# Peptides against a protein of PDB entry 4ASU, part 299

Target 1, 270 residues: chain A of PDB entry 4ASU
Amino acid sequence: ATLKDITRRLKSIKNIQKITKSMKMVAAAKYARAERELKPARVYGVGSLALYEKADIKTPEDKKKHLIIGVSSDRGLCGAIHSSVAKQMKSEAANLAAAGKEVKIIGVGDKIRSILHRTHSDQFLVTFKEVGRRPPTFGDASVIALELLNSGYEFDEGSIIFNRFRSVISYKTEEKPIFSLDTISSAESMSIYDDIDADVLRNYQEYSLANIIYYSLKESTTSEQSARMTAMDNASKNASEMIDKLTLTFNRTRQAVITKELIEIISGAA
Target 2, 83 residues: chain B of PDB entry 4ASU
Amino acid sequence: FTFASPTQVFFNSANVRQVDVPTQTGAFGILAAHVPTLQVLRPGLVVVHAEDGTTSKYFVSSGSVTVNADSSVQLLAEEAVTL

## One batch from the design tools (peptide; made by RFdiffusion4, then SolubleMPNN)

Design b2_p28_1_s1 (from b2_p28_1, 16 letters changed)
Fold by OpenDDE base, seed 2:
Structure b2_p28_1_s1 (fold): chain B 270 residues (1-270), chain C 83 residues (1-83), chain A 28 residues (1-28)
Amino acid sequence: as target 1 above (270 residues)
Amino acid sequence: as target 2 above (83 residues)
Amino acid sequence: EEEERREYERRREELRRKLRELREELAR
C-alpha cells in the first residue's frame, strides 16, 4: 500500500472512531435518563402484572388465538437487542403453532418487522414505527394498547416479549402474559373477583395492557441504550486498534520510502 | 400496598391501615383483609391512612386498583400528585 | 583515476548493502 492509501484509510477509520465516540456519548446520556425513568416504571408495570401472577390465569385449550407482541425499536447499532427479541418471538410462534394455536404478531419498532418479514409476514397484524426516537410515554403505550384492542383480532392469550434491563452490561429477553377480557372473566381463579362490573373489567384490562406495554417499552429502551453504548465503545476500541496498526504501517512505509530515495541519490540513479 | 404512577412511586409494598380510593362506581375504603376486587379510578382524592395514624392525600387521574386475596393492593394511577 | 573509481564503486556497494540490511531490520 502507498503512503497515500494508508493515509486515506487512517482518515476513514479516524472518522468512524469519531462517529462511534459521539454515538457512545449520546447513548450514555439516553441510558442515564432511561435508567432513572425505569425505576418507577418497573414498580408500576410489575404492579400491573401482579394480578396475573397471583390469579394463575389459565387459558382453556379450546381457545386457540394467541398474540405475540415483540418490543424493540427502529434504531440499529445496539448489538443483539433486536435479534434477541425476534429469536424469542420465532421460538414462541413455532411452539404455539405446534400446539395448534393460531398466532398473530405485533411488532413494536420497525426492526422486528425487518427481521421477521420474510418468514412471518402473514402473521403480522400491525407494526408500530417511530419507536425509539423519543423516550416512550404512557400516552404512547396507550395508543398502542388501543390500536391492538381495536384491531379486530380477538386473541385469547398473548405474550409480550421484550428485553429486561439487568445492568449496564446485561439484559435478558423476557416474556410476560397478556390475557383477553374473555379469558380473564371466565378464569376460575378470578371467581374471587366476581363482584366486578363488566365495564369495569373492560376498562381495567385496557389499563393493564397499556401498563404492561409501557413497562416493556421502558425496559426495552434502557436495555437498548445500554447495549448501544457498549457496542459503540467496542467499535471505538476496535477503531483505535486499527489506527495503531495502520500508524505503524505508515511509519514503516515512510521509512522505506526515505531509504529508497537515499539509495537512489547515493547510487546516482537519479 | 403499592401506589405508583408511570413516573413516580408513592408506596412500594408498604403496610397501611386504610386506603380510600375514588372509583367510577364511587369512593370506597380498602381496609385490611378487604375482599378481592378490581376497580377503575376516576379523577379524585386518594387518602392513605398509615398504621401510625398519619394520613396522606393524593389527587389521581385515571387508573386501576387491585385488591388481591393475599391482601396486597396495587393502586396504579396514570397521574398522581401529592396534596 | 581508475583506482579512485574502483574505490568509489566499492564504497557505493558497501553503502547499498548497509541500507538493505537496515531496511530488512526495520521490516522485521
Scores: peptide ipSAE 0.006, ipTM 0.803, DockQ to the pose 0.004; fails the geometry check
Fold by OpenDDE base, seed 5:
Structure b2_p28_1_s1 (fold): chain B 270 residues (1-270), chain C 83 residues (1-83), chain A 28 residues (1-28)
Amino acid sequence: as target 1 above (270 residues)
Amino acid sequence: as target 2 above (83 residues)
Amino acid sequence: EEEERREYERRREELRRKLRELREELAR
């Protein structure tokens, strides 16, 4: 490589490093906000899931319709955030299909569709786009919940798959159950709640779904921003190492050029 | 007893004496060993009676309340403010 | 706001391209 080529490459990598550092700072700011907003959202969402855990709702074996909701975003450069969700969605879909279940998929965020479109396009009901530009609100979750409920797909049971935030360096892809109104209303374990008005139960279920979606979005967002911050930090470090290597190469090449020029001067070959 | 909105937690697995909630079917008080029920909140006042005798009031919008067989309660409001 | 958004998306795509190029160069 010529000195000019090395210099051009150095300039390019230095520019990349500046961009990755800037992106790291942006991701850090978004992470800090997301983590703060996740604290109450987790209590809220886990509280909503408590019924399903305590009631031990079982779907009858004769019921075959299953809905998978994958929660992610539209935004890349966040490590394995999207692929981890997609991987678990694929695994769950395969397991359900092997069990003779009908599987439909909802993607929250365009990245899920982008990954699964080729293999699972026929199973997609809807994909929600424009996820991850702004922090998710309860209103956003309510819109998703409403669209799901109005999709015309009468599922019996479902799974919501998302990345749960553990720490700045760790997330875990998790699955939580969702149930249809019919499944909840017919569950034997719900008999202790028998005096519930049908309209009340319907509204309750709508809130429950919105709550769970909201929770999943907050977990996903926090995980994503943390992962992006880490990815940008790693990219910045890699760029730094490459700059150091290229700088050494530049210095060696420059020395070789100088030596050659000196030899040419001394030998009288110029 | 857990009482939260999407943005704020008021109680997290706390022990309380009584919680008065506004529901679509009417207002009711949740006491110890209340029968399991599911209700939807209407806009109104939530009153939490702590075991120490303190009373706190909240205005809530919509949401849900769950009373479980194990006497755990989840009050989840879309919006809630302290009064 | 839309122009800023388009510029941000353009910069992001350019960054993705540059990062891919960098990754490919690091793998060589």
Scores: peptide ipSAE 0.024, ipTM 0.824, DockQ to the pose 0.017; fails the geometry check
Fold by OpenDDE base, seed 3:
Structure b2_p28_1_s1 (fold): chain B 270 residues (1-270), chain C 83 residues (1-83), chain A 28 residues (1-28)
Amino acid sequence: as target 1 above (270 residues)
Amino acid sequence: as target 2 above (83 residues)
Amino acid sequence: EEEERREYERRREELRRKLRELREELAR
């Protein structure tokens, strides 16, 4: 490789390092915000899930329609964030199919569709795009919830799959239940909740769905930004190591060129 | 008793004497060992009566309230502000 | 030296891929 080639490569890698370093800083800022906003969102979301846990809602075995909602984003360069969710979705879909259930999929974020399109295209109902550019709001979650409820797909139960934030270096892909209005209304364990107006229950379930989606988005966002920060840090370190190696190669090559030129001068071979 | 909005937590698993909530069917008071119920919030005043006798007032938008058999209560408002 | 070269080329291609992805993301 000529000195010119090495110099060009060095310039290219230095530019990449600059970009990855900048992205790391952006991800760090977004992570810090996401973590702060996750604290109340977690209390809110866990509070919304409390009914299902405490009432021990069970779906009858004869009910066959299952909805899987995968939550991620449109943005890459965040390690295994998207693949983790997709892997869990695939596993869940396979298990449900083996149990004789009909499975439909909703993707929150374009990356889920990108991963699952070839193998699960027929199971997709809808994919929500433009996820991850801005922090998710309750309004965003409400739009998703409303679109789902108005989709005309009658599911009996569902699963929302997302990455729960643990720490700056750790997330866990988790599943939370979603139940249809009919499933909740018919659940034996709900009998203790007497005199619930049908309209009230419908509205309650709309809020519940929006709440759970919002919670999942906040967990996912925090996990994603943390993972991106780590990925960009690793990329920056890899670029640094490559720069060091190329610099050594450049220095050696420069010395060799100088030596060759000196030999040519001394030998009169030029 | 848990009372939260998407962006703020007011109470997290706290013990309270009474919570007055505005619902679509009317305002009602949640006392200790209240019967299990589900309600949807209407915009209005929430009043929390603490065990120490202090009273806190909040304005809430829409949302939900759940009273469980184990006496746990989840008040979840889309928006809430202290008054 | 050959292994180091292979690792270098692998990392280089990875970084080039990432750069392309970043450019595409920035263009959106």
Scores: peptide ipSAE 0.018, ipTM 0.816, DockQ to the pose 0.016
Fold by OpenDDE base, seed 4:
Structure b2_p28_1_s1 (fold): chain B 270 residues (1-270), chain C 83 residues (1-83), chain A 28 residues (1-28)
Amino acid sequence: as target 1 above (270 residues)
Amino acid sequence: as target 2 above (83 residues)
Amino acid sequence: EEEERREYERRREELRRKLRELREELAR
């Protein structure tokens, strides 16, 4: 490579490093906010899931319609955040299909569709876009919940798949159950709950769904920003190493050029 | 007893004497060993009676309340403020 | 003058050799 080529490459990598450093700082700021907002959201969301854990709601085998909600975002450069969710969605869909269930998919964030569109396009009901630019609100979750309930797909049971935040360096892809109104109302374990009005139960389920979606969004956002921060840090370090290597190569190449020029001068000197 | 909104936690697995909640079907008091039930909140006042005799008041917008067989209670409000 | 010229030519050849060796080393 010529000195010009090396210089051009150095300039390019330095620019990339500037971008990755900037992105790291942005991700760090978003992570710090997301982590703070996740604390109450987790209590709220886990509280909403408590019923399903305690009631041990079972879906009858004759009920075959299953909904999978994958939660991620539109934004890349965050390690395995999207692929982890997609992988678990694929696994769950395959397991359900093997059990004779009908599976439909909702994607929260465009990246889910981007990964699954070739293999699962016919199973998608809807994909929510413009996810991840701003922190998710309960209003956002309510919109998603409403769209799901109005989708016309009469699911019996569902799964929401998202990345749960563990630490700044760790997340885990998890699944939480979603149940239809009919499944909840017909569950034997729900018989202990005294004389619940059908309208009350319907409204309760709507809140529950919104609550769980909100929780999943908050977990996902925190996990994503943390992963992006790490990914951008790694990219910045890799760029630094490449800059160092190229700088050494530049210096060696420059010396070789000087040596060549000196030889030519000496050879041309009468 | 857990009482939270999406943005704030008021009680997390706390022991309380009684919680008065505004529901769509009417206000009711949740006592120790209350029968399991599910209710939806209407805008109104939540009153938490602590074991030490202290009373805390909150205004809630909407949400849900769950009383489980194990006497655990989850009060989840969309919006809630202390009064 | 002839001795100085011979010494100059010898030094020039030695320098050319060293520069070639250095170039080969840098090319590795």
Scores: peptide ipSAE 0.008, ipTM 0.804, DockQ to the pose 0.004

Design b2_p28_1_s2 (from b2_p28_1, 13 letters changed)
Fold by OpenDDE base, seed 4:
Structure b2_p28_1_s2 (fold): chain B 270 residues (1-270), chain C 83 residues (1-83), chain A 28 residues (1-28)
Amino acid sequence: as target 1 above (270 residues)
Amino acid sequence: as target 2 above (83 residues)
Amino acid sequence: DEEEEEEYRRRRERLREELEALKEAEAA
């Protein structure tokens, strides 16, 4: 490679490193906020899921409609965040199909659709875009919940799939159940609950769905920002190593060129 | 007893004597060993009676209340503030 | 001899200019 080629490559990598360092700092700031906001959100969301864990709601086998909600974002450069969710969605969809269930998919964040569109386009009901630019609010979750309930797909049960935050270096893709109003109303395990008005139960279920979505968004956001921070750090380190290697190559090549030119001058070879 | 909003936790798995909640069907008191029930909150006052006799008041917006068979209670308000 | 010295001087100057350009590119 000529000195010019090496210089051009060095410049390019240095620019990439600047970008990745900047992105790391932005991700770090967003992560710090997300982690703080996740603490109450987790208590809130886990509290909402407590009913489903305690009531052991069973869906009859003859009920075949299943909804999968994948929670992610629109933004890339965050390692395996999107692919992990998509992978679990695919696995769940395949398992349900093998069990004779009808499966429909909702994507929260455009990246889910980008990954699954070719293989699962017919199963998608809706994709929510513009996710991940700002921290999710309960209002955002409520909008998603409302849109889902108004989608016209009368599911019996469902799964919400998202990345649960474990630590700054770890997340886990998890699944939580969602149930339709009809499934909850007809569940034998619900018989222990005192006479619940149908309107009350409907409203309760709407809140439950919004709560779970909100929780999943907060877990997902925290996981994503942490993963992005790590990915950008790794990219910056890799760029640094490459810069060092190329700088050494540049110096060696420069010396070789100088030596060659000096020899040519001394020898008159011109 | 768990009482939280999306942004704040007031009680997390705490033991309380009684919680008075405003529901769409009317206000009711949750006592120890209350029968399992599901309710929806209306905007109003939540009153938490601690075992030590202290009383805390909160204003809540909409939300949900769950009383489970194991006597666990989840009070989840969309918005809540201490009074 | 004078022509060879002038050519040598020109080549040295070109090498210096290339080296300076390379140093500037490395520092940027």
Scores: peptide ipSAE 0.018, ipTM 0.805, DockQ to the pose 0.006
Fold by OpenDDE base, seed 3:
Structure b2_p28_1_s2 (fold): chain B 270 residues (1-270), chain C 83 residues (1-83), chain A 28 residues (1-28)
Amino acid sequence: as target 1 above (270 residues)
Amino acid sequence: as target 2 above (83 residues)
Amino acid sequence: DEEEEEEYRRRRERLREELEALKEAEAA
């Protein structure tokens, strides 16, 4: 490699390092906000899931339509955030298919579709794009919930898959159940709940779905920003190491070129 | 008793004497050992009666209320403010 | 040999240009 080539590469890597450092700072700011907003969202979301846990709602085996909602974002450069969700979605889809269930998929964030397009394109109902630019709101979750309910796919049960935030260095991909109105209405375990008007139950289910989606989005966002911060830090360190190596190579090459020129001068003068 | 909005927590697994909630079917009081029920909130006043006799008032928008068999209650409002 | 001196001059000029470009790149 010529000195010019090395210099060009050094410049390129230095620019990358600047970008990664900037992205780290942006991710850090978004993480701090996300973590703060996750605290109440977690209480809210876990509260919404309490019914399903306590009532132990079961879907009859004869019910075959299953919905998988994968929650991530449109944005890359966040380590294994998207691949972890996609991996669990694939596993769940395969298990359900093996059990004779019909599986449809909803992707929240374009990255899910990008990963699963080749193998699962026919199973996708819809992909929600433009996820991750701003912190998710309850309004965003409500829109997703409404679109799901209006999709025309009459699922019996489903799963929402997302990354739960643990710490700045840790997340875990989790699955939470979702149920159709019919499944909830017909569940034997719901018999203990007093005479619930059908309209009330429908509205309740709509809120429940929106609540769970909102919760999942908040967990996902916090996990993603944390992972991005770490990824950008690692990228910056790797760039630094490469800069050091190339700088050494540059210095050696420069010396060699000078030496060669001196030899050529000396030999040509001879 | 848990009472929260997406952005704020008012009560988290607290013990309360009574909670008055505005529902689509009317306002009702949730007492200890209330029968399990699911309700949808209408905009209105929530009144929480603490065991010490203090009362707190909140205005809520739409949402849900769940009374479980174990006497746990989840009051989840889309929006809520202290009065 | 005049051709060798010219080639040497050209190489020196290119090296000067490369060195100047390197100095500019280091100063940037």
Scores: peptide ipSAE 0.007, ipTM 0.804, DockQ to the pose 0.006; fails the geometry check
Fold by OpenDDE base, seed 1:
Structure b2_p28_1_s2 (fold): chain B 270 residues (1-270), chain C 83 residues (1-83), chain A 28 residues (1-28)
Amino acid sequence: as target 1 above (270 residues)
Amino acid sequence: as target 2 above (83 residues)
Amino acid sequence: DEEEEEEYRRRRERLREELEALKEAEAA
């Protein structure tokens, strides 16, 4: 490699390092906010799931329509965040298909669609884009919930798959159940709630869905920002090491050129 | 008893004596041994009566309230403000 | 001898120019 080639490569890597360092700082700021906002969101979301856990709602085996909602974002450079969700979605879809269920998929964030489009395009109902640029709001979750409910797909039960935040260095892909109004209304375990008006139950379920989606978005966002910080830090370190190696190569190459020129002068071959 | 909005937690698995909630069908009081029920909130006043005798008031927007068979209560409001 | 000195001078100048260009690229 010529000195010019090495210099060009050094410049390129230095620029990448600057970008990755900047992205790390941005991710750090977003992470700090996300973690703070996750605390109440977790209480709120877990509270919404309490009914399903306590009532032990079961879907009859004859019911075949299953909805999978994958939650991630549009943004890359965050390690295995998107691939983890997609892997779980694929596994769940395969298991349900093997059980004779009809599976439909909703993607929250464009990255899920990007990963699954080739293999699962026919199963996708809708993909929500523009996720991850701004912190998710309850309004955003409500829009997603409303679109799902108005999609015309009459699912019996479903699964929402997202990354749960554990720590700055750890997340776990998890699944939470979603149930249709009909499934809830027909569940034997709900008999203790028989005095509930049908309109009330419908409205209740709309809130429940929005709540769960909101919770999932907050967990996903926090996990993503933490993973991005780590990814950008690693990229910056790798760039630094490469810069050091190339600098050494540059110095050696320069010395070799000088030596060659000196030899040519001394030998009179000039 | 859990009472939260998407952005704020007021009570997290707390023991309370009574919670008065505004529902679409009317206001009702949730006691410690209240029967299981699901309700939707209407904009209005929530009053929490703590075991120590303290009373707290909140204004809530729409949302849901769940009373489970185990007497746990989840009050989830889209918006809530302390009064 | 004069032609070799001129060629040497030209090569030295080219090397200096390349070195300066490299220094400028490093400073940029």
Scores: peptide ipSAE 0.027, ipTM 0.807, DockQ to the pose 0.006; fails the geometry check
Fold by OpenDDE base, seed 5:
Structure b2_p28_1_s2 (fold): chain B 270 residues (1-270), chain C 83 residues (1-83), chain A 28 residues (1-28)
Amino acid sequence: as target 1 above (270 residues)
Amino acid sequence: as target 2 above (83 residues)
Amino acid sequence: DEEEEEEYRRRRERLREELEALKEAEAA
């Protein structure tokens, strides 16, 4: 019974190790691609955020509608990637609620919904699924931006929360602002900008939103693949250690069984 | 001056003499100390005049251009190619 | 069952032979 149990467990762990090793290699390949694609995407996205940083756009206090966009994916086995975003979303939602703001949530990736569904289901506007199977494109970001703008929720200000890639072993959950067209148009700090046609500003805002979403997706994807690679490496190492331990246990148990059988033979033989 | 697409960076915080951009309201030249403005790109030619006198031409699709008060410029095209 | 006892006897005999072989190998 005991040897069979150990053998079964060994087989199971070896299979897990094979799977985790394979997943590590896949994650590594995806990470390498994501990192390459992140370089221009970061310049592009940071460039789009420059206006909001430089203009110091402020939302009037009487404006109460706030949108939180959480950026993650559908796929698990990537450490704290999803929980980090969700934690920040919860914190931000609580802070905004305490300040008397109305908060609505958009989830990019099904994992955000999975984590927040029980506590924040009433605040969700939409969840975008099928995120993370393929590298995000600007087209994907544009679709998300368009759906957001067409959601009918007239937010004044928003926050996009995502994991920014730092290194293979490090990411940071960050928040960037999103502003409605009305907020941008009414911002006193925008007065220094020359007379801007309303249609131009609308189109500009649409691009800005798509740009920021695209950037966030690229940061998130790179962070996720890196984290998954690390998680799968750790899982593979843990499996290896467990295999070694169980192999030792198996050998000891086998020796004990053999010894017992030998003693029984010797004792049964007087 | 920053000029990028989602997939390629052409200029990153570079100093340039002039950038000619195609906008929906017409083409305009961005010079040093240009007044702050926001514009949307139309498909067309971008011409970058470097300080050394070198001129580079690009074809861009739709996008945005931002001129800030600090004279920083962000030209962000959905698609762009060198000509 | 006589068959189980015979199988046990055969197994014991094989184990005895293996034990003797191991003893000879250790004494060598």
Scores: peptide ipSAE 0.014, ipTM 0.804, DockQ to the pose 0.005; fails the geometry check

